# Peptides against a protein of PDB entry 5VVV, part 182

Target 1, 276 residues: chain A of PDB entry 5VVV
Amino acid sequence: FLCGVVEGFYGRPWVMEQRKELFRRLQKWELNTYLYAPKDDYKHRMFWREMYSVEEAEQLMTLISAAREYEIEFIYAISPGLDITFSNPKEVSTLKRKLDQVSQFGCRSFALLFDDIDHNMCAADKEVFSSFAHAQVSITNEIYQYLGEPETFLFCPTEYCGTFCYPNVSQSPYLRTVGEKLLPGIEVLWTGPKVVSKEIPVESIEEVSKIIKRAPVIWDNIHANDYDQKRLFLGPYKGRSTELIPRLKGVLTNPNCEFEANYVAIHTLATWYKSN
Target 2, 276 residues: chain A of PDB entry 5VVV as posed
Amino acid sequence: FLCGVVEGFYGRPWVMEQRKELFRRLQKWELNTYLYAPKDDYKHRMFWREMYSVEEAEQLMTLISAAREYEIEFIYAISPGLDITFSNPKEVSTLKRKLDQVSQFGCRSFALLFDNIDHNMCAADKEVFSSFAHAQVSITNEIYQYLGEPETFLFCPTEYCGTFCYPNVSQSPYLRTVGEKLLPGIEVLWTGPKVVSKEIPVESIEEVSKIIKRAPVIWDNIHANDYDQKRLFLGPYKGRSTELIPRLKGVLTNPNCEFEANYVAIHTLATWYKSN

## One batch from the design tools (peptide; made by RFdiffusion4, then SolubleMPNN)

Design b2_p25_3_s2 (from b2_p25_3, 9 letters changed)
Fold by OpenDDE base, seed 5:
Structure b2_p25_3_s2 (fold): chain B 276 residues (1-276), chain A 25 residues (1-25)
Amino acid sequence: as target 1 above (276 residues)
Amino acid sequence: DERLKRIKEEDPIGYKGIERAKTEL
């Protein structure tokens, strides 16, 4: 069971010292996972093709080493979906080289994110792939196999919550293709009925699990505030029955952008997880 | 886009996220 934090918000990323302090807190609270997915890290999303500089490489190596020291699984995410051509072998090779560089930093766990992108393929991809889901699954499976089938590999679908599914969760052709064609060792990220789900009913997890043919990992935006920086979400982790735990592969909270605001959010997630 | 209209009605926060991601491009 993956339990911890995703740094997955828009806005100023956490500094390396905040991330190291997070790992200390995660270990202390018996949590085990950190997903690196800061939307405003240029080389994560907008400039995903660009290799890390020597200085950036040293920082990431130090961060990955710190995660290992605190027994926290460091998952490196990349979001190529803004402008990747899935059918272009050069784009696939560029993605491989980027993940090879991160693997050299000592990273062993990875994620491909296709959240917050247009639900359309370019003309070249339409000639090769039957749908957007087929294109995403093709590259995800190829990258997963290329990396030697790592123990933890995550996929974030473009339809990552109930409201984003067309026509709905159980009838989505996109999620059906993901469920049928995504390799079984690849985990699927999900935010619940909404992007920010006030409640995640058990029945809603059973519904999505059926179509994706696996238990999801919850990307939980309950404490996310990047959409309204005038608000801090200081309340406890709530609206998730402990009956979800045996039906999930994990829960990763995407909390407030303000690192110091997240004590209650992360601590109460840990209490929830240990109450099963 | 009918999908975006539905998202705007059912998930206004989710819609703002999509629109933000598009404005940063």
Scores: peptide ipSAE 0.576, ipTM 0.928, DockQ to the pose 0.855
Fold by OpenDDE base, seed 4:
Order: structure tokens, then C-alpha cells, then sequence
Structure b2_p25_3_s2 (fold): chain B 276 residues (1-276), chain A 25 residues (1-25)
């Protein structure tokens, strides 16, 4: 069971010292996972093709080493979906080289994120892939296999919540393709019925699990505030039954952008996790 | 786009995420 934090918000990423402090807190609270997915990290998303500089590499190596020191699984995410041509072998090779670089930093767990992108393929991809889901699954499976089938590999679907599913969760051709064709060792990220789910009913997890043919990892935006920088979500982790725990592969909270605001959010997630 | 309209109505936060992604391109 993956339990911890995803740094998955838009806005200023946390500094390395905050991330190290996070790992210390996670260990102390018996949480086990950090997903590196800061949307405004240029080389994570906008410039995903760009290799890390020597200085950036040193920082990431230090960060990954710190995660290991605190027994926190460091999952490196990349979000190539803004402008990747899935059918272009050079793009696939570029993605491979980027993940190879991160693997050299000592990272062993990875995520491919296709959240917050348009469902449209370019003309070249339409000639090769039957759908956007087929393109995403193809590259995800290829990368997963290329990396030697890491113990933890995550996929974030473009339809990552109930409201994004067309026509709905149980009938989504996109999620059906994901469920049918994504290799079984790849975990699927899900935010619940909505991007920011006030509640995640058990039935909603059973529904998505059926179509994706696996228990999801919750990317939990309950404390996310990147959509409203005037708000801080200081309340406890709530609206999630502990009955979800046996039905999930994990829960990663995507909390407030303000690092110091997250004590209650993360601590109460840990309390929730330990209550089952 | 009927999907985007639905998303805007049902999940305004999610819609903003998509809008942010589009403005960055």
C-alpha cells in the first residue's frame, strides 16, 4: 500500500529542504511514499525532453538519497503529454533517455502522467493508434518494460476522475482501453469522483477498479489549493472511509502549495491509514 | 466542446486545470 504525498500541484515547487523535511515527517508518521510531480518543474512537464543539468542532477541525487535515508519510496513522475508525439520513435527514445538519467540518480520508481492534457492526438499519432488511450498505454507499457518492470510504476490517465470520464466511469472507452491494455504491474492514479473529491465513496472505487481492472492509487486533492491561492486547507483528512484501504493500492495526498500548511493534512492521512 | 462545458459545470476545478494546461502551450 502506497501512502504518502504527491507533490503534484501547480505553482512554486517545494524546495529541496522542504522535501527532505517532508521525508522525515513521512517516516515519523509511518508513511512510505513521495511522488515527485510538481507541475511547474520545467523538466517534469513543459520541457520534459530536456535532460537535467549537472546542478539539477546533484540536487535530485541528493533528494533521492534523502528519501532512501528516511525509507521513503521516491517515485519520479514525468508529464510528456502536452506535446509528445507518441508514434515518433525519437520521442519515445527521448523519454527513455530522460528516465535513464533519473535512474542513474538512484531512482527506481517512476510515473507517467497524462493528466491535464487535451484528448486530441496529432495527425501522425492518429495514423498509428486507434485512440488516445491506445497511444498512452503503448508508450507506458514500452517505458515500463524498458525500465525493467520497476516494482512501482504509476500511470495517471487523462480521465483521472469521474467527471472527466466520457460518457461516465463504467462506460469510458478510454478507461476500458487502459484497463484492458495497460500491463498489470502498472498502477493507475485516480482522484475520485472529481478532481477535488469531497468524498470518495467505496462504490465509486469499485466502479473504477472494475473498468481499469486493478485497485487504483488515489491522488487525493482534498487539501490541494493550487486552484485557489487565497485558501488554505488546514482541516483533517476526511470523507474517505477506512473501508477504502483494502480496495486501494495506495493514497497519495496532493496538499497545499504552502509546505508548512500541510502538517494536519499529512498527519491525519497517516492516522487514517493506521486506523485499519 | 461539450465535454469541456460539462467539466466546467460539474468540476470547475478540473476545468481550470485543463485551462492552465492550454495557456502554457
Amino acid sequence: as target 1 above (276 residues)
Amino acid sequence: DERLKRIKEEDPIGYKGIERAKTEL
Scores: peptide ipSAE 0.050, ipTM 0.756, DockQ to the pose 0.875
Fold by OpenDDE base, seed 2:
Structure b2_p25_3_s2 (fold): chain B 276 residues (1-276), chain A 25 residues (1-25)
Amino acid sequence: as target 1 above (276 residues)
Amino acid sequence: DERLKRIKEEDPIGYKGIERAKTEL
């Protein structure tokens, strides 16, 4: 069971010292996972093709080593979906080289994120792939196999919550393709009924699990505040029955942008997790 | 896009996230 934090918000990323402090807190609270997915980290999303510099490499190596010291699984995410051409072998090879570099930093767990992108393929991709889901699954499977089928590999769908599914969760052709074609060793991220879900009912997890043919990892935006810079979510982790735990592969909270605001959010997630 | 219209009505926070991602390009 993956349980911890995703740094997955828009806005200023956490500094390396905050991330190291996070790992210490996660270990202390018997949480086990950190997903590196900061939207405004240039080489994560907008400039995903760019290799890390020597200085950036040293920082990431130090960060990954710190995660290991605290027995935290460091998952490196990349979000190529803004401008990747899925059918272009040069784009696929560029993505492979980027993940090879991160593997050299000592990273062993990875994620491909296709959240917050247009549901459209370019003309070249339309000639090769039957749908946008087929394109995403193709590259995800290829990268997963290229990396030697790592123990932890995550996929974030473009339809990552109930409101984003067309026409709905159980009838989505996109999620059906993901469930049928995504390799079984790849985990699927899910956010619940909405992007910010007040509650995640058991029935809603059973519904999505049926179509994706696996238990999801929850990307939980209950404490996210990047959409409202005037708001801090200081309340406990709530609106998730402990009956979800045996129906999930994990829960990763995407908390407030303000690092120090997250004590209650992360601690109460840990209490929830240990209550099963 | 009918999907985006529905998202705007049912999940206005989610809609803002999609709009933000588009303006950063």
Scores: peptide ipSAE 0.615, ipTM 0.935, DockQ to the pose 0.870
Fold by OpenDDE base, seed 3:
Structure b2_p25_3_s2 (fold): chain B 276 residues (1-276), chain A 25 residues (1-25)
Amino acid sequence: as target 1 above (276 residues)
Amino acid sequence: DERLKRIKEEDPIGYKGIERAKTEL
């Protein structure tokens, strides 16, 4: 069971010292996972093709080593979906080289994120793939296999919550393709009925699990505030029954952008996780 | 887009996220 934090917000990323302090807190609270997915990391999303510099490499190596010291699984995410051509072998090779570099930093766990992108394929991809889901699954499976089938590999679908599904969760052709074609060792990220789900009913997890043919990992935006800079959510982790735990592969909270505001968010997640 | 109209109505926060992601390009 993956339980911890995703740094998955828009806005100023946490500094390395905050991330190390996070790992210390995660260990102290018997949480086990950190997903590196800061939207404003240029080399994570907008410039995903660009290799890390020597200085950036040293920082990431230090961060990954710190995660290991605190027995926290460091998952490196990349979001190539803004401008990748899935059918172009050079793009696939570029993605492979980027993940090879991160593997050299000592990273062993990875994520491919296709959140917050347009549902339209380019003309070249339309000639090769029957749908956007087929294109995403193809590259995800290829990368997963190329990396030697790492123990933890995550996929974030473009339809990552109930409201994003067309026509709905259970009838989504996109999620059906993901469920049918994504390799079984690849985990699927999900935010619940909404992007920011006030509640995640058990029935909603059963519905999505059926179509994706696996238990999801919750990317939990309950404490997210990047969408409203005037919001600071200091409430406890709530609206998630502990009956979800046996129905999930994990829960990763995407908390407030302000690192110092997340004590209650992360601590109450840990309490929730230990209560089952 | 009809999908974006639906998302804007059902998930205004989700819609803002999509719009933000587009404005950063």
Scores: peptide ipSAE 0.605, ipTM 0.934, DockQ to the pose 0.853

Design b2_p25_3_s4 (from b2_p25_3, 9 letters changed)
Fold by OpenDDE base, seed 2:
Structure b2_p25_3_s4 (fold): chain B 276 residues (1-276), chain A 25 residues (1-25)
Amino acid sequence: as target 1 above (276 residues)
Amino acid sequence: DERLKKIKEEDPIGYKGLERAKTEL
């Protein structure tokens, strides 16, 4: 069971010292996972093709080593979906080389994120793939196999919550293709009924699990505030029954952008997890 | 886009997130 934090918000990423302090807190609270997915890290999303510099590499190696010291699984995410051509072997090769570099930093767990992108394929991809889901699954399976089938590999769908599914969760052709074609060793991220879900009912997890043919990992935006910089979510982790735990592969909270605001958010997630 | 109409109606926060992601490009 993956339980911890995703740094998955828009806005200023956390500094390396904040991330190290996070790992210490996660260990202290018996949480086990950090997903690196900061939207405004240029080499994570907008410039995903660019290799890390020597200086950036040293920082990431130090960060991954710190996660290991605190027994925290460091998952490196990349979000190539803004401008990748899925059918272009040079793009696939560029993605492979980027993840090879991160593997050299001592990373062993990875994620491919296709959240917050246009649902349209380019003309070249339409000639090769029968749908957008087929394109995403093809590259995800190829990367997963290329990396030697790592123990933890995550996929974030473009339809990552109930409101983003068309026409709905149970009838989505996109999620059906993901469930049928995504390799069984790849975990699927899910956010619940909405992008910010007040509650995640058990029935909603049973519905999505049926179509994706696996238990999801929750990307939980309950404490996310990147959409409203005037709001801080200082309340406890709530609106998730402990009956979800046996039906999930994990829960990763995407908390407030302000690092110091997250004590209650993360601590109450840990209390919830240990109550099972 | 019918998907975007659905998101705007059912999830105004999610819709704002998608619009932000487009403006940062």
Scores: peptide ipSAE 0.703, ipTM 0.953, DockQ to the pose 0.770
Fold by OpenDDE base, seed 5:
Structure b2_p25_3_s4 (fold): chain B 276 residues (1-276), chain A 25 residues (1-25)
Amino acid sequence: as target 1 above (276 residues)
Amino acid sequence: DERLKKIKEEDPIGYKGLERAKTEL
């Protein structure tokens, strides 16, 4: 069971010292996972093709080593979906080279994120793939196999919540393709009925699990404030029954952008996790 | 647009992400 934090917000990323303090808190609270997915990290999303500089490499190596010191699984995410051509072997090779570099930093766990992108393929991809889901699954499976089938590999679908599913969760052709064609060792990220789910009913997890043919990992936006930084979400982790725990592969909270605001959010997630 | 307003109210993060992605493309 993956339980911890995703740094998955839009806005100023956390500094390396905040991330190390996070790992110390995660260990203290018997949480085990950190997903590196800061949307405004240029080499994560906008410039996903660009290799890390020597200085950036040293920082990431130090961060990954610190996660290991605190027994926290460091998952490196990349979001190529803004401008990748899935059918272009040069794009696939560029993605491979980027993940090879991160593997050299000592990273062993990875994620491919296709969240917050348009549901459209370019003309070249339409000639090769029958749908956007087929293109995403093809590259995800190829990368997963190329990396030697890592123990932890995550996929974030473009339809990552109930409100983004067309026509709905149980009938989505996109999620059906993901469930049928994504290799069984790859985990699927999900935010619940909405992007910001006030409640995640057990029945909603049973519905999505059936179509994706696996238990999801919850990307939980309950404490996310990047959509309105004038608000701080200081309340407890709530609206999730403990009956979800045996039906999930994990829960990763995407909390407030303000690192110092997240004590209650993360601590109450840990209390919830231990209550099962 | 009432539809865009509703989407923003229902899924404020996804709406913001999609707006950013569209301004950067």
Scores: peptide ipSAE 0.042, ipTM 0.675, DockQ to the pose 0.508
Fold by OpenDDE base, seed 4:
Structure b2_p25_3_s4 (fold): chain B 276 residues (1-276), chain A 25 residues (1-25)
Amino acid sequence: as target 1 above (276 residues)
Amino acid sequence: DERLKKIKEEDPIGYKGLERAKTEL
């Protein structure tokens, strides 16, 4: 069971010292996972093709080493979906080289994120792939296999919550393709019924699990505030039955952008997790 | 786009996020 934090918000990423402090807190609270997915890391998303500089590499190596010191699984995410041509072997090779670089930093767990992108393909991809889901699954499976089938590999679908599913969760051709074609060792990220789910009913997890043919990892936006920077979500982790735990592969909270605001959010997630 | 219409109606926060992600290009 993956339990911890995703740094997955838009806005200023946490500094390396905050991330190290996070790992210490995660260990102390018996949480085990950090997903590196800051949307405003240029080399994570907008410039995903760009290799890390020597200085950036040193920082990431240090960060990954710190995660290991605290027995936190460091999952490196990349979001190539803004402008990747899935059918282009050069794009696939570029993605491979980027993940090879991160592997050299000592990272062993990875995520491909296709959240917050247009639900369409370019002309070149339409000639090769039957659907956007087929394109995403193809590259995801290829990368997963290329990396030697790492123990933890995550996929964030473009339809990552109930409201984003067309026409709905159970009838989504996109999620059907993901469920049918995504290799079984790849985990699927899900935010619940909405992007920011006030509640995640058990039935909603059963519904998505059926179509994706696996238990999801919850990317939990309950404490996310990047959509309203005038608010801090200081309340406890709530609206998730502990009955979800045996029905999930994990829960990663995407909390407030303000690192200092997240003590209650993360601690109460840990309490929730340990209550099962 | 019927999908975007659905999102806008059912998940205004999610819709705002999608629109933001498009404008940062």
Scores: peptide ipSAE 0.681, ipTM 0.950, DockQ to the pose 0.846
Fold by OpenDDE base, seed 3:
Structure b2_p25_3_s4 (fold): chain B 276 residues (1-276), chain A 25 residues (1-25)
Amino acid sequence: as target 1 above (276 residues)
Amino acid sequence: DERLKKIKEEDPIGYKGLERAKTEL
C-alpha cells in the first residue's frame, strides 16, 4: 500500500530542504511514499525532453538518497503529454533517455502522467493508434518494460476522475482501453468523483476499479489549494471511509502549496491509514 | 466539446484547473 505525499500542484515547488523535512515526517508517521510531480518543474512537464544539468542532477541524487535514508519510496513522475508525438520513435527514445538519467540518480520507481492535457491526438498519431488511450498505453507499457518492470510504476490517465470521464466512468471507452491494455503491474492514479473530491464513496472506487481492472492509487486533492490561492485547507483528512483501504493500492495526498500548512493534512492521513 | 461542457457543469474547480493548465504554457 503506497501512502504518503504527491508534490503535484501548480505553483512554486518545494525546496530541497522542505522535501527532506517531508521525508523525516513521513518516516515518523509510518508513511512510505513521495511522488515527485511538481507541475512548475520545467523538466518534468514543459521541457520534459531536456536532460538535467550537472547541478540539477546533484540535487536530485541528494534528494533520492535522502528519501532512501528515511525509507521513503521516491517516485519520479514525468508529464510528456503536452506535446509528445506518441508514434514518433525519436520522442519515445528521448523519454527513455530522460528516465535512464533519473535511474542513474538511484531512482527505481516512476510515473507517466497524462493529466491536464487536450483529449486529442496529432495527425501522425491518428494514423498509428486507434484512440488516445491506445497511444498512451502503448508508450506507457513500452517504457515500463524498457525500465525492467519497476516494482512501482504509475500511470495518470487523462480521465483521472469521475467528472473527466466521457460519457461516465463505467462507459468510458478511454478507461476501458486503459483497463484492458495497460500492463497489470502498472498502477493507475485517480482523484475520486471530482478533481477535488470532498468525499470518495466506496461505490465510486468499485466502479472505477471494475473498468481499469485494478485497485487505483488515490491522488488526493482534498488539501490542494493551487486552484484557489485564497484557500488554505487545514481540516483533517475526511470523507474517505477506512473501508477504502482494502480497495486501494495507495493514497498520496497532494496538499497545500505552502509546505508549513501541511502538518494536519499529512498527520491525519497517517492516522486514517493506521486505523484499518 | 461535450466532454468540456460536462466538466464545466459537474466540476467547476476541475474546469478552472484545466483552463489554468492551458494558460501556464
Scores: peptide ipSAE 0.706, ipTM 0.954, DockQ to the pose 0.722

Design b2_p25_4_s1 (from b2_p25_4, 12 letters changed)
Fold by OpenDDE base, seed 4:
Structure b2_p25_4_s1 (fold): chain B 276 residues (1-276), chain A 25 residues (1-25)
Amino acid sequence: as target 1 above (276 residues)
Amino acid sequence: SKLEELKKKYEESKERYKKIALESL
């Protein structure tokens, strides 16, 4: 069970010292996972093709080493979806080289994220792939296999919540394709019924699990404030039954952008997790 | 430019997310 934090927000990424402090807190609270997915890391999303500089590499190596020191699984995410051409072998090779670089930093767990992108393929991709889901699954499977089928590999669908599913979760052709064609060793990220789910009913997890043919990892936006930084979510982790735990592969909270605000959010997630 | 187009796509995706996230509350 993956339990911890995803740094998955828009806005100023946490500094390396905050991330190290996070790992210490995660270990102390018996949480085990950190997903590196800061949307304003340009080399994660906007400039996903760009290799890390020597200085950035040293920082990431240090960060990954710190995660290991605290027995926290460091998952490196990349979000190529803004401008990738899925059918272009050069794009696939560029993605491979980027993940090879991160593998050299000692990273062993990875994620491909297709969140917050347009559902439309370019003309070249439409000639090769039957749908956007087919394109995403193809590259995800290829990358997963290329990396030697790492123990932890995550996929974030473009339809990552109930409200994004057309016509609905159980009938989504996109999620059906994901469920049927995504390799079984690849985990699927899900935010619940909504982008920010006040509640995640057990039935909603059973519904999505059926179509994706696996238990999801919750990307939990309950404490996310990147959509309105005038708000700060200081309340406890709630609206998730402990009955979800045996039905999930994990829960990764995407908390407030303000690192200092997240004590209650993360601590109460840990309490929730240990209460099963 | 390609860079301006990419920045625009990023900002549009971000603002779309923010809108939907706010509407989810």
Scores: peptide ipSAE 0.706, ipTM 0.963, DockQ to the pose 0.866
Fold by OpenDDE base, seed 3:
Structure b2_p25_4_s1 (fold): chain B 276 residues (1-276), chain A 25 residues (1-25)
Amino acid sequence: as target 1 above (276 residues)
Amino acid sequence: SKLEELKKKYEESKERYKKIALESL
C-alpha cells in the first residue's frame, strides 16, 4: 500500500530542504511514499525532453538519497503529454533517455502522467493509434518494459476522475482501453468522483476498479489549494472510509502549496491509514 | 513561436484545471 504525498500542484515547487523535512515527517508518521510531480518544474512537464544539468542532477541524487535514508519510496513522475508525438520513435527514445538519467540518480520507481492535456492526437498519431488511450498505453507499456518492469510504476490517465469520463466511468472507452491494454504491473492514479473529491465513496472505487481492472492509487486533492492561492486547507483528512484501504493500491495526498500548512493534512492521512 | 504555443498550452491547461477544481468544491 503506497501512502504519502504527491508534490503534484501548480505553483512554486518545494525546495530540497522542505522535501527532506517531508521525508522525515513521512517516516515518523509511518508513511512510505513521495511522488515527485511538481507541475512548475519545467523538466517535469513543459520541457520534459530536456536532460537535467549537472547541478540539477546533484540535487535530485541528494533528494533520492535522502528519501532512501528515511525509507521513503521516491517515485519520479514525468508529464510528456503537452506536446509528445506518441508515434514518433525519437520522442519515445527521448523519454527513455530522460528516465535513464533519473535511474542513474538511484531512482527505481516511476510515473507517466497524462493529466490536464488535450484529448486530441496529432495527425501522425491518428494514423498509428486507434485512440488517445491506445497511444498513451502503448508508450506507457513500452517505457515500463524498457525500465525492466520496476516494482512501482504509475500511470495517470487523462480521465483521472469521474467527471472527466465520457459518457461515465463504467462506460468510458478510454478507461476500458486503459484497463484492457495497460500492463497489470502498472498502477493507475485516480482523484475520485471529481478533481477535488470532498468524498470518495466505496462504490465509486469499485466502479473504477472494475473498468481499469485493478485497485487505483488515489491522487487525493482534498488539501490541494493550487487552484485558489487565497485558500489554505487546514482540516483533517476526511470523507474517505477506511473500507477504501483494502480496495486501493495507495493514497498520495496532493496538499497545499505552502509546505508549512500541511502538518494536519499529512498527519491525519497517517492516522486514517493506521486506523485499518 | 513553438515556445509561445507550449507556454499557452500549459497556461490554458492550468486555468482549466483551476476552474474545474473550484467547481468541485
Scores: peptide ipSAE 0.696, ipTM 0.960, DockQ to the pose 0.903
Fold by OpenDDE base, seed 1:
Order: structure tokens, then C-alpha cells, then sequence
Structure b2_p25_4_s1 (fold): chain B 276 residues (1-276), chain A 25 residues (1-25)
């Protein structure tokens, strides 16, 4: 069971010292996972093709080593979906080289994210792939196999919550393709019925699990504030029954952008997890 | 330019997310 934090917000990423302090807190609270997915990191999303510099490589190696010291699984995410051409072998090879570089930093766990992108394929991809889901699954499976089928590999669908599913969760052709064609060793990220789910009912997890043919990992936006930084979410982790735990592969909270605001959010997630 | 188009696409995706997230509350 993956339990911890995703740094998955828009806005200023956390500094390396904040991330190291996070790992210390996660270990102390018996949490086990950190997902690196800061949207405003240029080499994560907008400029996903760009290799890390020597200085950036040293920082990432130090961060991955710190996660290992605190027994925290470091998952590196990349979000190529803004401008990737899925049918272009050069794009696939560029993605492989980027993940090879991160593998050399000592990273062993990875994620491909297709959140917050248009559902439209370019003309070249439409000639090769039957749908947007087929294009995403094809590249995800190829990358997963290329990396030697790592123990932890995550996929974030473009339809990552109930309200994004057309016509609905159980009838979505996109999620059906993901469930049928995504390799079984790849985990699927999900935010619940909404982008920010006030509640995640057990029945909603049973519905999505049926179509994706696996238990999801919750990307939990309950404490996210990147959509309105005039708000701080300082309340406890709530609106999730402990009956969800045996029906999930994990829970990763995407908390407030302000690192110092997240004590209650993360501590109460840990209490919730240990209560089952 | 290609860079300006990419920056525009990033900002548009971010603003769509923010709108939908706010509407989810």
C-alpha cells in the first residue's frame, strides 16, 4: 500500500530542504511514499524533453539518496502530454533518454502523467492510434517495459476523476481502453468523483476499479490549494472511510502549496491509514 | 512562435484546471 505525499500542485515547487524535512516526517509517521510531480518544474512538464544539468542532477541524486535514508519510496513523474507526438519514434526515444538519466540518479520508481491536457490527438497520431487512450497506453506500456518493469510504475489518465469521464465512469471508452490495454503491473492514479473530492464513497471506487481492472492509487486533492492560494486547507483528512484501504493500492495526498501548512493534513492521513 | 504556443497551452491547461477545481467545491 503506497501512502504519503504527491508534490503535484501548480505554483512554486518545494525547495530541496523542505523535501528532505518531508521525508523525515513521513518516516516518523510510518508513511512510505513521495511522488515528485511539481507542475511548475519546467523539466517535469513544459520542457519534459530537456535533460537535467550537472547541478540539477546533483540535487536530484541528493534528494533520492535522502528518500532512501528515510526509507521513503521516491517516485519520479514526468508529464509529456502537452506537446508529445505519440506516433513519433524520436519523441519516445527522447522520453526513454530522460528516464534513463533519472535512473542513473538511483531512482527505481516512475510515473507517466496525462493530467490537464486536451483530449485531441494531432493528425499524425490519428493515423496510427484508434483513440487518445490507445496512444497513451501504447507509450506507457513501452516505457514500462523499457525500464525493465519496475516494481512501482504509475499512470495518470486524462480522465482522472468521475466528472471527466464521458459519458460516465462505467461507460467511458477511454477508461475501458486503459483497463483492457494498460499492462497489469502499472498502477492507475485517481482523484475520486471530482478533481477535489469532498468525499470518496466506497461504491465510486468499486465502479472505477471494475473498468480499469485494478485497485487505483488515490491522488487526493482534499488539501490542495493551487487553484485558489487565498485558501489554506488546515483541517484533518476526512470524507474517506477506512473501508477504502483494502480497495486501494494507495493514497498520496497533494496538499497546500505552502509547505508549513501541511502538518495536520499529512499527520491525519497517517492516523487514518494506521486505523485499519 | 513554437515556444509562445507551448507557453499558451500550459497557461490554458492550468486555468482550465483551476476553474474545474473551484467548481468541484
Amino acid sequence: as target 1 above (276 residues)
Amino acid sequence: SKLEELKKKYEESKERYKKIALESL
Scores: peptide ipSAE 0.701, ipTM 0.962, DockQ to the pose 0.894
Fold by OpenDDE base, seed 5:
Structure b2_p25_4_s1 (fold): chain B 276 residues (1-276), chain A 25 residues (1-25)
Amino acid sequence: as target 1 above (276 residues)
Amino acid sequence: SKLEELKKKYEESKERYKKIALESL
């Protein structure tokens, strides 16, 4: 069971010292996972093709080493979906080289994220792939196999919540393609019925699990404030029955952008996780 | 430019997310 934090918000990423402090807190609270997915890291999303500099490499190596010291699984995410051409072998090779670099930093766990992108393929991809889901699954499977089938590999679908599914979760052709064609060792991220789910009913997890043919990892936006930084979400982790735990592969909270505001959010997630 | 188009796509994506997230509350 993956339990911890995803740094997955829009806005200023946390600094390396905040991330190290997070790892210490995660260990203390018996949480085990950190997903590196800061949307405003240019080399994560907007400039995903760009290799890390020597200085950035040293920082990431130090961060990955710190995660290992605190027994926290460091998952490196990349979000190529804004402008990747899935059918172009050069794009796939560029993605491979980027993940090779991160592997050299000592990273062993990875994620490919296709959240918050247009559902339309370019003309070249339409000639090769039957749908956007087929294109995403193809590259994800290829990268997963290229990396030697890492123990932890995550996929974030473009339809990552109930409200994004057409006509609904159970009938989504996109999620059906993901369920049928994504390799079984790859985990699927999900935010619940909505982008920000006040509640995640057990029945809603059973529904999505059936179509994706696996238990999801919850990317939980309950404490996310990147959509309105005039708000701070200081309340406990709630609206999730402990009966979800045996039906999930994990829960990663995407909390407030303000690192200091997240004590209650993360601590109460840990209490929830240990309550089953 | 290609860079300006990419920046525009990023900002439009972010604003779509923010709108939908706010409507989720």
Scores: peptide ipSAE 0.702, ipTM 0.962, DockQ to the pose 0.902

